# Peptides against a protein of PDB entry 2AKA, part 21

Target 1, 299 residues: chain A of PDB entry 2AKA
Amino acid sequence: MEDLIPLVNRLQDAFSAIGQNADLDLPQIAVVGGQSAGKSSVLENFVGRDFLPRGSGIVTRRPLVLQLVNSTTEYAEFLHCKGKKFTDFEEVRLEIEAETDRVTGTNKGISPVPINLRVYSPHVLNLTLVDLPGMTKVPVGDQPPDIEFQIRDMLMQFVTKENCLILAVSPANSDLANSDALKIAKEVDPQGQRTIGVITKLDLMDEGTDARDVLENKLLPLRRGYIGVVNRSQKDIDGKKDITAALAAERKFFLSHPSYRHLADRMGTPYLQKVLNQQLTNHIRDTLPGLRNKLQSQL

## One batch from the design tools (peptide; aimed at target 1 L11 N293)

Design b2_p14_3_s2 (made by RFdiffusion4, then SolubleMPNN; from b2_p14_3, 4 letters changed)
Fold by OpenDDE base, seed 2:
Structure b2_p14_3_s2 (fold): chain B 299 residues (1-299), chain A 14 residues (1-14)
Amino acid sequence: as target 1 above (299 residues)
Amino acid sequence: DEIEELLELIEELE
């Protein structure tokens, strides 16, 4: 069971090398959310490093297959530059930006061609996520006027697959009924069987309001439920606030909040990591027989 | 064949 996620990583790498990624429904978790929903912060909190592109508008412009691997050492590797070990995560960020620009150019366009990044760390659980471009309605700069639909079409290539779990990231300080993440999830998963809800920005809700009903899975129920998290503010990120300190503050937030205290042990980034590891592992186990049959048919 | 090796690994883990 411990080797199931690494197995899928090997499958992902192998099929990426063969160019057959489009024809295989691999068990995976696609991360979806509107721009500024806190998606990148959640992923960086898993690694404990700042390594994702930041900025206004669309920061993720290619799918990022993020393979987290528990290891005694800490370094990153890209599939497109095998043998190069990155120990400086700023260089990882720069490589993502450079590789993105190599394919999309400087017009902030998007490409469906994935970037494959593997991060070895003693501080991570085995976990593979596919980070997708943030949903937007407004083109910026020299983006094409139909960028919204291009992003949606790209997301649909992943989230329509039956073996794809959906990590739907929604901010609590916005109307959840208008969540881009939950809208797209409901479109392809109307019964909420494949969707895991993540609620960010709980610390930014108006005073006297809370997301208790959402987090208790009573408002918009998902089979796999909701997990609340508290990310660093943009100011904290710009100021290089330590992620470890932010995780401690997150724990304190849930424990001290009258609406969330009773849920505190089922909230926060560390719990989310554990749940995602378990969900992915179980999902791989359930889908392996079907995957085997598909692979056999390709021999 | 890498696919064959992966199939064998899948079978071992089932």
Scores: peptide ipSAE 0.214, ipTM 0.834, DockQ to the pose 0.147
OpenDDE base, seeds 1, 3, 4, 5: peptide ipSAE 0.213, 0.194, 0.205, 0.200; ipTM 0.833, 0.825, 0.830, 0.829

Design b2_p14_3_s3 (made by RFdiffusion4, then SolubleMPNN; from b2_p14_3 with S2E E7L)
Fold by OpenDDE base, seed 2:
Structure b2_p14_3_s3 (fold): chain B 299 residues (1-299), chain A 14 residues (1-14)
Amino acid sequence: as target 1 above (299 residues)
Amino acid sequence: SEIEEVLELIEELE
């Protein structure tokens, strides 16, 4: 039996080609979080490469459909640039920036039109994520004053879909009750059935505090639970700290922390990637019959 | 079409 995730990738590509992306309820995982919540770092840790745009304010300005495919080779392909294989991930970053600017202009505006990026790598599990713009309340540059609501409206186009799982990324060093990710997730998934919680910045919490109750799913329960991760610091990113080394440090963090030692085998980026692969696969299996019927009715 | 091909694949997987 063929892998289900590659099948959905073909569906995504086909629907992108016909311009019907917005009307489809495809089984997918949408990544949501406030600006600087650590979304980009989580995604880059999956790939093991620096390839996402960086900067202040809203960095992701178009939905990025990131299709990870386990392969013996390492390269990236864009749907908008068929036949071109990228092996330099700096060029991947530049292409994302260029393609974003092509549609949105230079005013740092947003567009709901997705960028489709497929990454082949021996270091990834099959996994498709939709990275969405970070939620913000403060416009930057030439952004319109209502940019907050434009972003929210864009996110709602994805997260309101019943077949959309929500990867809610929240920093531990901020009040979880004020998490933008969990707020929007609660709005569209009040029973916490479609939401996976990711807690970043666990290493940046105030001394004497921890997120144990959150990670044990006791504070704000989600059916699919919470997974803690430790990302590279901005200083580490700027210094081009190796992602492999960072992943080792993450493992050490959980194993050595008194509050998280007992959870260590269910924490960290590698575990998150595995869980997301499994959850997406199962979700696709459960939703395929309904999707088939819907697609047939549209022919 | 690609959609038809994918539908066929879905049917094979069910």
Scores: peptide ipSAE 0.212, ipTM 0.822, DockQ to the pose 0.185
OpenDDE base, seeds 1, 3, 4, 5: peptide ipSAE 0.104, 0.067, 0.088, 0.078; ipTM 0.763, 0.738, 0.755, 0.754

Design b2_p14_3_s4 (made by RFdiffusion4, then SolubleMPNN; from b2_p14_3, 5 letters changed)
Fold by OpenDDE base, seed 1:
Structure b2_p14_3_s4 (fold): chain B 299 residues (1-299), chain A 14 residues (1-14)
Amino acid sequence: as target 1 above (299 residues)
Amino acid sequence: SEIEGLLELIKELE
């Protein structure tokens, strides 16, 4: 029997081909967070490659359906250009930027039309995520003054769906109570049933402070809990620090930190990837019967 | 139809 995640990938591709039906609620994980919260870095850490657009302001301007597929080979494919295999992940980044600009124009606007990217790699677990534009309050370039609300409206198209899990990415070095990710998650998931918390930038917290209570699910409890991760610093990114090395450093961080050592086996990017794989698989299993019935009723 | 196609994809797991 085929894995459930690849099935959803095929469904996603099919929906993209025929036009998205708003009445269909595919099981998926939407990634939400403020600007510079570390969303893209988390995704890149899963792949072990730098392939997402970078910069200040709004980096992700279209939803990116990122389909990770465990494979013996490593390459990427876009749904909008089937048959072209990308082995250089810099070219993947450039294609994302080009395809984004093709639809949004030159004003750095946003579009709700997804980009579908499939990455085959021996280093990934099967996992599909929808990376959404980062929430921001400050327009850049020729963006309209209401860009904040345009982004929020776009996010709401995904996160309001009952079968959408929410990966809420929040930086630890900011007040979690004011997290844009957790605020939007709380708005659409007030009971915390669909939200998985990711806490980034744990290494950037002020000395003498920690996020232990958050990570132990004691401060702002979510049914699915929180997972802390440590992404590469901006210095590391600029220095092109290898992601594999960064993952080792992340492990060391949790193991050596007095406040997190006891949680270390339930922290970090590899653990997050495993949890998301399991969560998504189970979620698909639970939702497929309902989806089938809904489709049948439309015949 | 498109719906039939989607149902066929789901049926692959049955």
Scores: peptide ipSAE 0.282, ipTM 0.866, DockQ to the pose 0.155
OpenDDE base, seeds 2, 3, 4, 5: peptide ipSAE 0.277, 0.254, 0.273, 0.277; ipTM 0.866, 0.855, 0.862, 0.866

Design b2_p14_4 (made by RFdiffusion4)
Pose (drawn by RFdiffusion4):
Structure b2_p14_4 (pose): chain A 299 residues (1-299), chain P 14 residues (1-14)
Amino acid sequence: as target 1 above (299 residues)
Amino acid sequence: LASLEELIEELEES
């Protein structure tokens, strides 16, 4: 049903101003990743426009509820900017930065208050993700020293919930067994039943190595599987993001890599969008029947 | 579903 994701989108809007309540549990996807995993590039490739804050270290300092709606037209709206239509995605980036600073005292700390961004685009399938602060160790920023723990605690508030699917994002050019995202997913989902793995930067692996065993779901098995992507950034004449060319380059990469050609149809951003749309829809279908009665008891 | 929509409207108005 094309209606399930929109229905939950209304619930997320309604609960955007309701503070943390450990018992409230909407069916949704939380994006978890280490700061080196490239999780912003994954989201920007869904949208086809650069729109997320840039900077060293942390990009998301407040949970970003990103609601992507397939549309013939292309624009964005924030729940906190009633009626305004954003058509220039640079302004979308600037609003994310401004609304975040409006809330965060220190210009580098974090807050649990979400920003609710809806994007209508021909480049997207109907899909909703909650992007969360990336994980890191060295609090190299400017307050606070326990920032690693504040981020982990915020992530745990989301992912310890049973109805929260986990999109664990890890770079291929690292020790995947030591992935911050996969480790935290294992702490709360030991059976790997509600974690979807994303492997980025496959084109940056060392010469003569590949991530075939993980992509084939053999080395670090997850029931919902892994999907590999690459960010082969292409810019148009004006120096701006060209998503059609970037997706073609990604497709060329998987078709030409001897380790991945046999999986190409199950790799890449278009396929990832398809999978997330399908899994999120089925998950909502599964959880909606008991939802109304359960919510009343939990509020 | 109607009762869930009503709940949503109530939360929005609150």

Design b2_p14_4_s1 (made by RFdiffusion4, then SolubleMPNN; from b2_p14_4, 7 letters changed)
Fold by OpenDDE base, seed 2:
Structure b2_p14_4_s1 (fold): chain B 299 residues (1-299), chain A 14 residues (1-14)
Amino acid sequence: as target 1 above (299 residues)
Amino acid sequence: MEELLQLIEELLAS
């Protein structure tokens, strides 16, 4: 079972090489959320490195297929730069930015063409995620006025696929009823069968409020449930707070919080990573027979 | 596509 995800990575790479067939839905997890919902921080916490573009507005402007592979060594490789091993994750960030700009230009536009990044690390579980642009209503810079709809259209190309699981990232310090992530998930998955809820910014909730009912799956039920996480604050990121220290602080947060201590073993980014590994593995196992049959019918 | 099918078969055999 541990080897299913790496094998699917090979399948993904092969599909990318020959062109994506619209009729074949690969098992995958698409990450969706509003801008500043904490998507990038969650992904970086999995790797334990700062490697994703940062800034105001739309940070992710192309789909990023992030393939995490447990390995004795730590390095990254891009499909578009095959044979080059990156050991400096700042260089990884710069390459993502450069490759994004190469395709989209300097106008901060978006492109549906994925960037494929594989990260080998002893600190990760095998896991593949597709990071998608953050949903926004406000164009920045030279972005077209309809950028909101362009982003939505791009997201729909992924999340409408039946074999696509949806990692819906929502901040706890905002009304979940207005969560962009949960809205789009409900639109394409009305029964909540494919959606995994991630609740960020639990540490930023108003005093006297908590997300217990959400995390207990009682408010907006999802079949696959919710996992709460605590990411580094913007101050922590700017101050280059160590991710390891942040993960320890996250654990302490859940254990010490009166509303969450009973859930602490089922919260936090390490638990999220384990759940996603398991969910993806099971999803691959469940969907591959159907994919085989579809592929055979097209030969 | 045959190569893709082979990869899927490898996955199913694992």
Scores: peptide ipSAE 0.150, ipTM 0.805, DockQ to the pose 0.096
OpenDDE base, seeds 1, 3, 4, 5: peptide ipSAE 0.148, 0.135, 0.143, 0.133; ipTM 0.804, 0.799, 0.802, 0.800

Design b2_p14_4_s2 (made by RFdiffusion4, then SolubleMPNN; from b2_p14_4, 6 letters changed)
Fold by OpenDDE base, seed 4:
Structure b2_p14_4_s2 (fold): chain B 299 residues (1-299), chain A 14 residues (1-14)
Amino acid sequence: as target 1 above (299 residues)
Amino acid sequence: LKELLELIEQLKSS
């Protein structure tokens, strides 16, 4: 029996090709969070490669439909350039930037038109995520003064959909009560039914503080809970620290931390990948009957 | 899902 995620990927590709903003609410996971919350690092840690644009301000300016496919080979493909296999992930990053600029121009504007990227790798579980622009309050460069609202409006197009799960990425070294990710998630999912919390930067918390209560789902309860992760520091990224080594360090962090050691088996990037794979698979299974009925009614 | 794919193809042809 074929995995459900790859089959839904084919549906996504088909819908993208026909340009129909079909009112089809496909089962998906949208990734939301403030700028510098660690979203890109989480996604790169799944792949084990540096391939996403980095920088200050708004880095992701178009939705990125990231389709991870477990395979014996490692390469990437874009829907907009079929047949070209990327084996250098630096070239993948450059293509994302070029394709973004092609549509938005050089003014650092945003567009709701997705980029579709498929990554084949032996190091990934089957998983599809929609990476969304980071929430911001301050326009940079030639951005319009209402860029904050433009981003919010774009995010709302995804997260308001009933079949959209929300991966809310929040940094632990900031007040979680003020998390942009958790705020927008609560706005559209007030009962916390569709939201999965990711807590980044646990290693950057002030001495004597921890996020234990959040990770134990006691402070801001989500039905689907929270998973803590430790990403590479900016210094580690600049120093080209290997992601595999970073994942080992992450495991060590949770095991050695007095506040988190009891949770260590339910924390970290590998566990997050597993949970997201399972959550998406189950979500597809649950939503398929409704999608079928809706699609049939449109024929 | 195969059925859904078939339905999509039907929609394209309509």
Scores: peptide ipSAE 0.023, ipTM 0.652, DockQ to the pose 0.294
OpenDDE base, seeds 1, 2, 3, 5: peptide ipSAE 0.023, 0.022, 0.023, 0.023; ipTM 0.676, 0.675, 0.678, 0.652

Design b2_p14_4_s3 (made by RFdiffusion4, then SolubleMPNN; from b2_p14_4, 7 letters changed)
Fold by OpenDDE base, seed 1:
Structure b2_p14_4_s3 (fold): chain B 299 residues (1-299), chain A 14 residues (1-14)
Amino acid sequence: as target 1 above (299 residues)
Amino acid sequence: MDELLELIEKLKAS
């Protein structure tokens, strides 16, 4: 039996090529969170490469359909330039920026038109995520004053779909009750059936505080629970700390922390990747019959 | 469209 995630990847590519029918609800995981919540860092940690746009304010300005494919080789390929293999992930970053600017212009605006990026790597599990623009309240540059609502409207196009799982990324060093990610997730998934919580910045919490109750799913319960991760600090990023080393440090963090040690085997980026692979695979399996019927009816 | 047809057939086989 063919892997289900690659099969859906081909559907995504095909629909992107002909113009996506808004009525098609492909099984997918949308990544949502406020600016600087750590969304892009989580994705980079899966790949083990720095390849996403960075900066202050709105970094992701178009949806990025990131298709991770386990392979013996390591390279990236964009749907908009098939046949060009990227082995330098800095060039991948530059291509994302260039393709974003091509559509959005120079005003740092947003576009709902996805960029489709496939990354082949021996270090990844099969996993597809849709990275969405970070929610913000403050326009930058020539952005319109209603940019917050434009972003929200864009996110809603994804997260309102019944077959869309929501990866809600929230920083631990902020009040979780005020998490933009969890707010939007609660709006469209009030019973917490489609939402997976990711808690970042656990290493940046004030001394004497912890997110144990959140991670144990006791504070704001989600059916699919919460997974804590530790991303590279800004200092680590600026210092070009290797992601592999950061993953080791993450493991050490959970194992050595009194509040998280008992959860350590169910925390961290590698565990998150595994869980997302399983969740997406199972979700695809459950939705395929309905998807097939819908596609057949449109022929 | 041809690609979609192929994918539909694969979905049937899944």
Scores: peptide ipSAE 0.062, ipTM 0.757, DockQ to the pose 0.103
OpenDDE base, seeds 2, 3, 4, 5: peptide ipSAE 0.026, 0.024, 0.026, 0.027; ipTM 0.693, 0.681, 0.685, 0.697; seeds 2, 5 fail the geometry check

Design b2_p14_4_s4 (made by RFdiffusion4, then SolubleMPNN; from b2_p14_4, 7 letters changed)
Fold by OpenDDE base, seed 5:
Structure b2_p14_4_s4 (fold): chain B 299 residues (1-299), chain A 14 residues (1-14)
Amino acid sequence: as target 1 above (299 residues)
Amino acid sequence: MDELLKLIEELKAS
């Protein structure tokens, strides 16, 4: 029997081809968080490549359906340009930017139309994530004055779906009570049944402070818990610091930190990837019977 | 549509 995640990937592609992707409650994980919360960095760490747009303000401006597929080969493919294999991930980044601009224009606006990107790699687990625009308060450039609400409305199209898991990305160096990710998650998942918390920027917390209570699921409990990660700094990203080296540094950070060493085996990007793979697989299994029946009734 | 039908059959087998 085929793996469940690839099966759902094919469903996603098929629905995208007919323009119904956003209307179907497919089992998926939506990634939410404020701007600069570290969402894109987490995704790049999964792939081990720099391939997502970077810049000031809003980065992700269209939903990015990122389908990670474990494979013996490494390359990327876009649904909008079938048959073209990208082996240079810089070209992947450029294609995302170009395809985004094609739909949104150059005014840094947003569009709810997804970009579907599949990455084959020996370094990934099977995992599909929907990267969503970062929540923002202040329009930049030529963005419409209501950009905050446009982003929110876009996010709600995904996170309100019952079969959507929510990867809520929050920076540790900000008050968790003010986390945009956790706020929106709490709004649509008040019982915390569909939300997985990711805490970034643990290395940027003030000396003498830590996020131990958060990571131990004691401050704002989620059924699926929290996982801490350490991403590359913006300087490191700009300097093209190797992601493999960053992952090693992340491991060292957790092991050496007095507040986190006891949690180290349940922290970090590799563990997060594993958990998400398992969570998504199980979620698909649980939702497939209902999805099958719904699909049959719509044909 | 044909692809969807195929996928539905695969889902039945899952």
Scores: peptide ipSAE 0.108, ipTM 0.799, DockQ to the pose 0.102
OpenDDE base, seeds 1, 2, 3, 4: peptide ipSAE 0.106, 0.097, 0.097, 0.093; ipTM 0.798, 0.790, 0.795, 0.793

Design b2_p14_5 (made by RFdiffusion4; failed a check: a repeat of another design)
Pose (drawn by RFdiffusion4):
Parts: sequence; structure tokens; C-alpha cells
Structure b2_p14_5 (pose): chain A 299 residues (1-299), chain P 14 residues (1-14)
Amino acid sequence: as target 1 above (299 residues)
Amino acid sequence: SDIERVEELIEELE
């Protein structure tokens, strides 16, 4: 039903101002990744426009509830900016930065108060993800020293919940067994039943190695599987993001790589969007029947 | 039916 994701979108809007309550548990996807995993690039490739804050280290300092709605037209709106329509995605980036600084005292710390961004676009399927601060060790920023723990604690508030599906994002050019995202997913989902794996930067692996075993779901098995993507950034005449060319380059990569050509149809951003739309819809269908009664008891 | 009941909840929350 094309209606389930929009229904949960209304619930997320309604609960955006309701502080943390460990018992409230909406069906949704939380995006978890180490700071080096390229999780922003995955989201920007869904949208086809650069719109996320840039900087060293942390990009998301407040949970970003990103609601993507397939549309013939292209614009964005924030729940906190009633009625305003954003058509220039640079302004969308600037609003994310401004609303975040408005809340965070230190210009580098984090806050649990979400920013609710809805994007209408022909480049997206109906899908909703909650992007969370990336994980890191060295608090190289400017306050606070326990920042690693504050981030981990915020991630745990989301992903310890049973109805929270985990989109664990890991770069292929690293030791995947040591992936921060997969490790934290294992801590709360030991059976791997509610974690969806994303492997980025496949085109950056060392010469003569590949990630076939992980992509085939053999090395680090997850029930919901892994999906590989690459960010082969192409810019148009004006120096701006060209998503059609970037997606074609990604398609060329998978079709031409001897280790991946047989999986190409199950790799890449378009396929990832399809999978997330499908899994999120089925998950909502599964959890909605008991939802109304459960919510009343938990509020 | 469940959708309608959830919509009613959303209206109450508003």
C-alpha cells in the first residue's frame, strides 16, 4: 500500500516535539555509520542534489527525519518552517545548518531534537530514513570530550527499539569486520534480523581485492542482505551535482567489474531505494495492526 | 480500520 509510509510520516511529524520516551516505538529506519562510511553521499544520491551540511567530522548533529516522496515536481519543506517551499537545495543545506546551530550551544555538539525534512522529487521513491550522527573516536572538534559516548548513547536510544530497522553503512575500503555500524547493529540485533547492510566506496578497494563475499551475504550474514553503491560524482556545466550521469557511472561500474557483474541488478542506488521502500512498507504493514493500542499505553 | 483509528490518534495529538 502506497499509504503506509505516508501514515507513519504523519506520526513522525506528531512525535517530533515529544521528548525521549523509551517505550514509544514507531516503525522506521535509522541510518547508522562511522564518520568515514560516506553515509551522506548515499542520501544525497537518493535525492540527486547535494543538500547536507559539509564539514570535517560530524555532518548530522541532530537526528534528521528525511521523508522522501516521489513527485512530479521538486521541492523541500521543514516542519519547523511552516508553509515555506525550498526549491534551491543549497538553501536547504543552509537551513539545516542554521536550525542546528539555533539549538546546539557549542557549534560542534549534538542534540536529540529532530529536524523534520520532507523532499518531493522525481528522483526518489517513497521512503523515510532517520539520519543520525556518525560514529568516531578522536573528539577532534571543539567540545565535548565524551562526544563519542554522547553519539553512541543517542544512536542506542533509536536502535535499541524493536521496531527500528537499522541501515548500517560501511565503507568497502576498510576492515568490514571492524565496521562501527555493523558492530553496533550486532550489539542490539544479535540475530541480524533487522539490520540492512550498505557497502559504500566499492570503487576505492585495493587492487586485486573485492567485497563479493560480503555482498553475496556469506561472510557477515544478515537476513535482509547487503547492497553495494559507489559515488562516482559527476558535475554539470555549472559545477553542480549531475545525478543522471552519476547513476550511469555507478551502473557502468557494477556491470564492468568482474567480481560484481553477476549481481549488478541487485546493486546501486536505484535498487537500494527500491529495497528500502519495500522493506519499510512491509515492516509498517507488520507493525501497524497493534500500533494504535500500544501507543495509548506508552504515552 | 486500523489506519482510520491511527488518523484519529494523530488528530488528537494535534

Design b2_p14_5_s1 (made by RFdiffusion4, then SolubleMPNN; from b2_p14_5, 5 letters changed)
Fold by OpenDDE base, seed 4:
Structure b2_p14_5_s1 (fold): chain B 299 residues (1-299), chain A 14 residues (1-14)
Amino acid sequence: as target 1 above (299 residues)
Amino acid sequence: SEIDELLELIEELE
């Protein structure tokens, strides 16, 4: 029996090829968060490679359909350049940037047309995520003054879909009650049925403070709960700290922290990846009848 | 078509 996630990947690819992406309500996980919330770091930690664009302002400017596929080999492929295997993940980053610029131009504009990236790796679970542009309030470069609303409108195209799960990424070192990710999630999912909370930057919280109440799902309850992670610092990234080493440090952080040690087995990037794989798989199973009907209607 | 094949696969999984 074929895995459900790869099946949906094929559906995504097929619909992308025929230009029907905007009309699809495929079971998927959309990743949302403010700028610098740590979204890119979470995704890179799944792969174990640095491959996403970095920089100031809006980094992700097109939806990135990231299809992780467990494999004995490690390489990446883009749907827009089939047959080309990328083994250097710096080249993957450059291709994302180039393909983004090809469509949006050099004005740091945005486009709703997704980039489809598949990563084969022995270090990943089967998992598909749609990385969306980070929410921002400040235009950069020659971006239009209404760029904030353009981004929000783009996000809404994804997160309003009934079959879309929402991975809401929020930094712990900011007021979580004012989290851009949680705000947009609550707007489209007021009952918290489709939202998974990710809390980043737990290691950067002020001394004497913690996010225990949030992580225990007591402050802003979500049906699917919260998972805390610790990403590499910018210093660690600049210092080329290995992601594997960072994951070990993350584990140590949770185990040694007085407020989180009791939650340690349900925290961290590896656990997050596992949970997302399971939740996506179950979600696909639940939505298959609807997918069938939709496909039939398009024939 | 590829869509037809995918539809068949979905039907088999139900």
Scores: peptide ipSAE 0.107, ipTM 0.765, DockQ to the pose 0.147
OpenDDE base, seeds 1, 2, 3, 5: peptide ipSAE 0.101, 0.063, 0.076, 0.106; ipTM 0.763, 0.738, 0.748, 0.769

Design b2_p14_5_s2 (made by RFdiffusion4, then SolubleMPNN; from b2_p14_5, 4 letters changed)
Fold by OpenDDE base, seed 2:
Order: sequence, then structure tokens, then C-alpha cells
Structure b2_p14_5_s2 (fold): chain B 299 residues (1-299), chain A 14 residues (1-14)
Amino acid sequence: as target 1 above (299 residues)
Amino acid sequence: STIEELEELIKELE
């Protein structure tokens, strides 16, 4: 039997080609979080490249189906641009921006039509994530005044699906009880069965405070638990700080922090990537029999 | 066709 994640990737591509993306409950991980919660940094840290759009406000304006594939070579491919191999990840960023603007226009609107991006790399585990627009309450530029609700409606199209796992990204330097990611996750997954918590910005917490209780799954319990990460600061990103160096700094952070040292082997971006690969693989295995039966009945 | 590909993929899910 082939690797389950690549198999589902081929299913995703095939369904995208026939325009049936909205009607299928494929096993997947949807990434949700407020604006500036650190979602883009987590995804870029998996790839080890800067390739996602950056800026103020809503940066992700279409769902991005990010298919990571372990390979001996490093390049990216878009489903909308078949046969073109991107080796410059700056060009990948530009293509995401161009393809987003092609559908949404220049008004910073949103569209539910996914962009499908596959990244081959020796530095990744097989992993598929659906990056969703960041939740916001404040429209920017020419965005419609109801943009908050448009984003929520878009997110709900993904996270309400039973076979959708939810990667809820929350910053530690904000009140977790007010986390947009955890709120929406709890709305659609009240028992915390499908939600994986990611806590970012642990390095930006006030002195004398920590997220130990959250990371130990004692404050807001999720069946799948929480994983803390430390991303590059905005200054580091602007200064083009190397992601490899940032990952080393993240490891050092957890090992040296009195509140997190005992959790260090179950924290950080590399561990998160491994956990997501395993959870997605297991989730696919569990859901495929039901999915097959459903698909066969519809054909 | 894409449909044929889907049918093949579904068979691989067995």
C-alpha cells in the first residue's frame, strides 16, 4: 500500500480538477488562527523557506492546500500551473499573490477557491495542511465591512467537516480564553476530539508568566493536546534570519526555560511536524473505509 | 480522464 498522505493528495488534486472541493469530506488538517497568531511562520518553518505572503491584515485570502512531500529534490508545483517547477521560493510567494489577486481582485477580498501547492523537499515529512485566512474583526483597505463574517463562513466550510482535523494556532502572549482559534474549534468540536493546539509566541510572554498549564493540557484539555513553538520575530523575518538558526534557538528556549524544560522533547516545530504527520496518517487510515464507501455510492 | 483516475484511486483504497 502506498503512503496514505500522497494517496489522499492525489484524491485532493483529482477532486479539485472536477470542481467538487466543497462537497467532499477528505481527511485533512485545517489551520486556523487569528491574524498575527503565527500560522505562516509555523508553515514556513516546516518547509525551511520563506514562501508565504506577508503584510498587514489578512494575508491569506484563499485557502492554501499545502502538500509537503519528502523528496531528494527541492521544488514547488502549483496545480493551476502544471509542469512548472519552482526552485526559487520567492517566486512561489509571488505566484500565490498573483493567483490570489487573479480571483479576488485588488480589493483584498477573499475567495473560498483553494490554491493547491505541492512542495517537494528533503527537509519535510509528508504532510498536507489547509491554511485558512486569519480571523479578524477589523476590515482593512477596500475590504467589505462584513469581512469578519465572510472569513468565519469560509472557515466553517472546512472545520465543520467530520474528517477535518483542526490545527488551532494561538499566541501565548494573549489571553488564551479569548483565542479566536480555540473559540472556533470549540464551536465545531466541543469535546476537543479533532483539535490540535499550537501555542506560539511563548518567548514573548510577560516575565514571571508561563503557559505550562496549557501545554500540560490542564487548562483547556484537548484530546490531541498542545504543542508549543517559538517562531522568528517579525524583526527576524524582516532581517531574513535563517530558519535553521531559528529552529536551533527554539530548541534552546525550551531546554533552558524552567517551566518548559520537562516538556522540551514534546515541544518545538520539528516535533509538531512529526506529530502532524503521524496524526494525519492515522486519521486517513481511520477514515478511508468510510470515505471509500461514500465515494463508491456517488459514482 | 479525471474520473477514471478517481476510480483507480478508490480501488487503491481497498
Scores: peptide ipSAE 0.199, ipTM 0.840, DockQ to the pose 0.153
OpenDDE base, seeds 1, 3, 4, 5: peptide ipSAE 0.175, 0.176, 0.133, 0.167; ipTM 0.831, 0.830, 0.815, 0.830

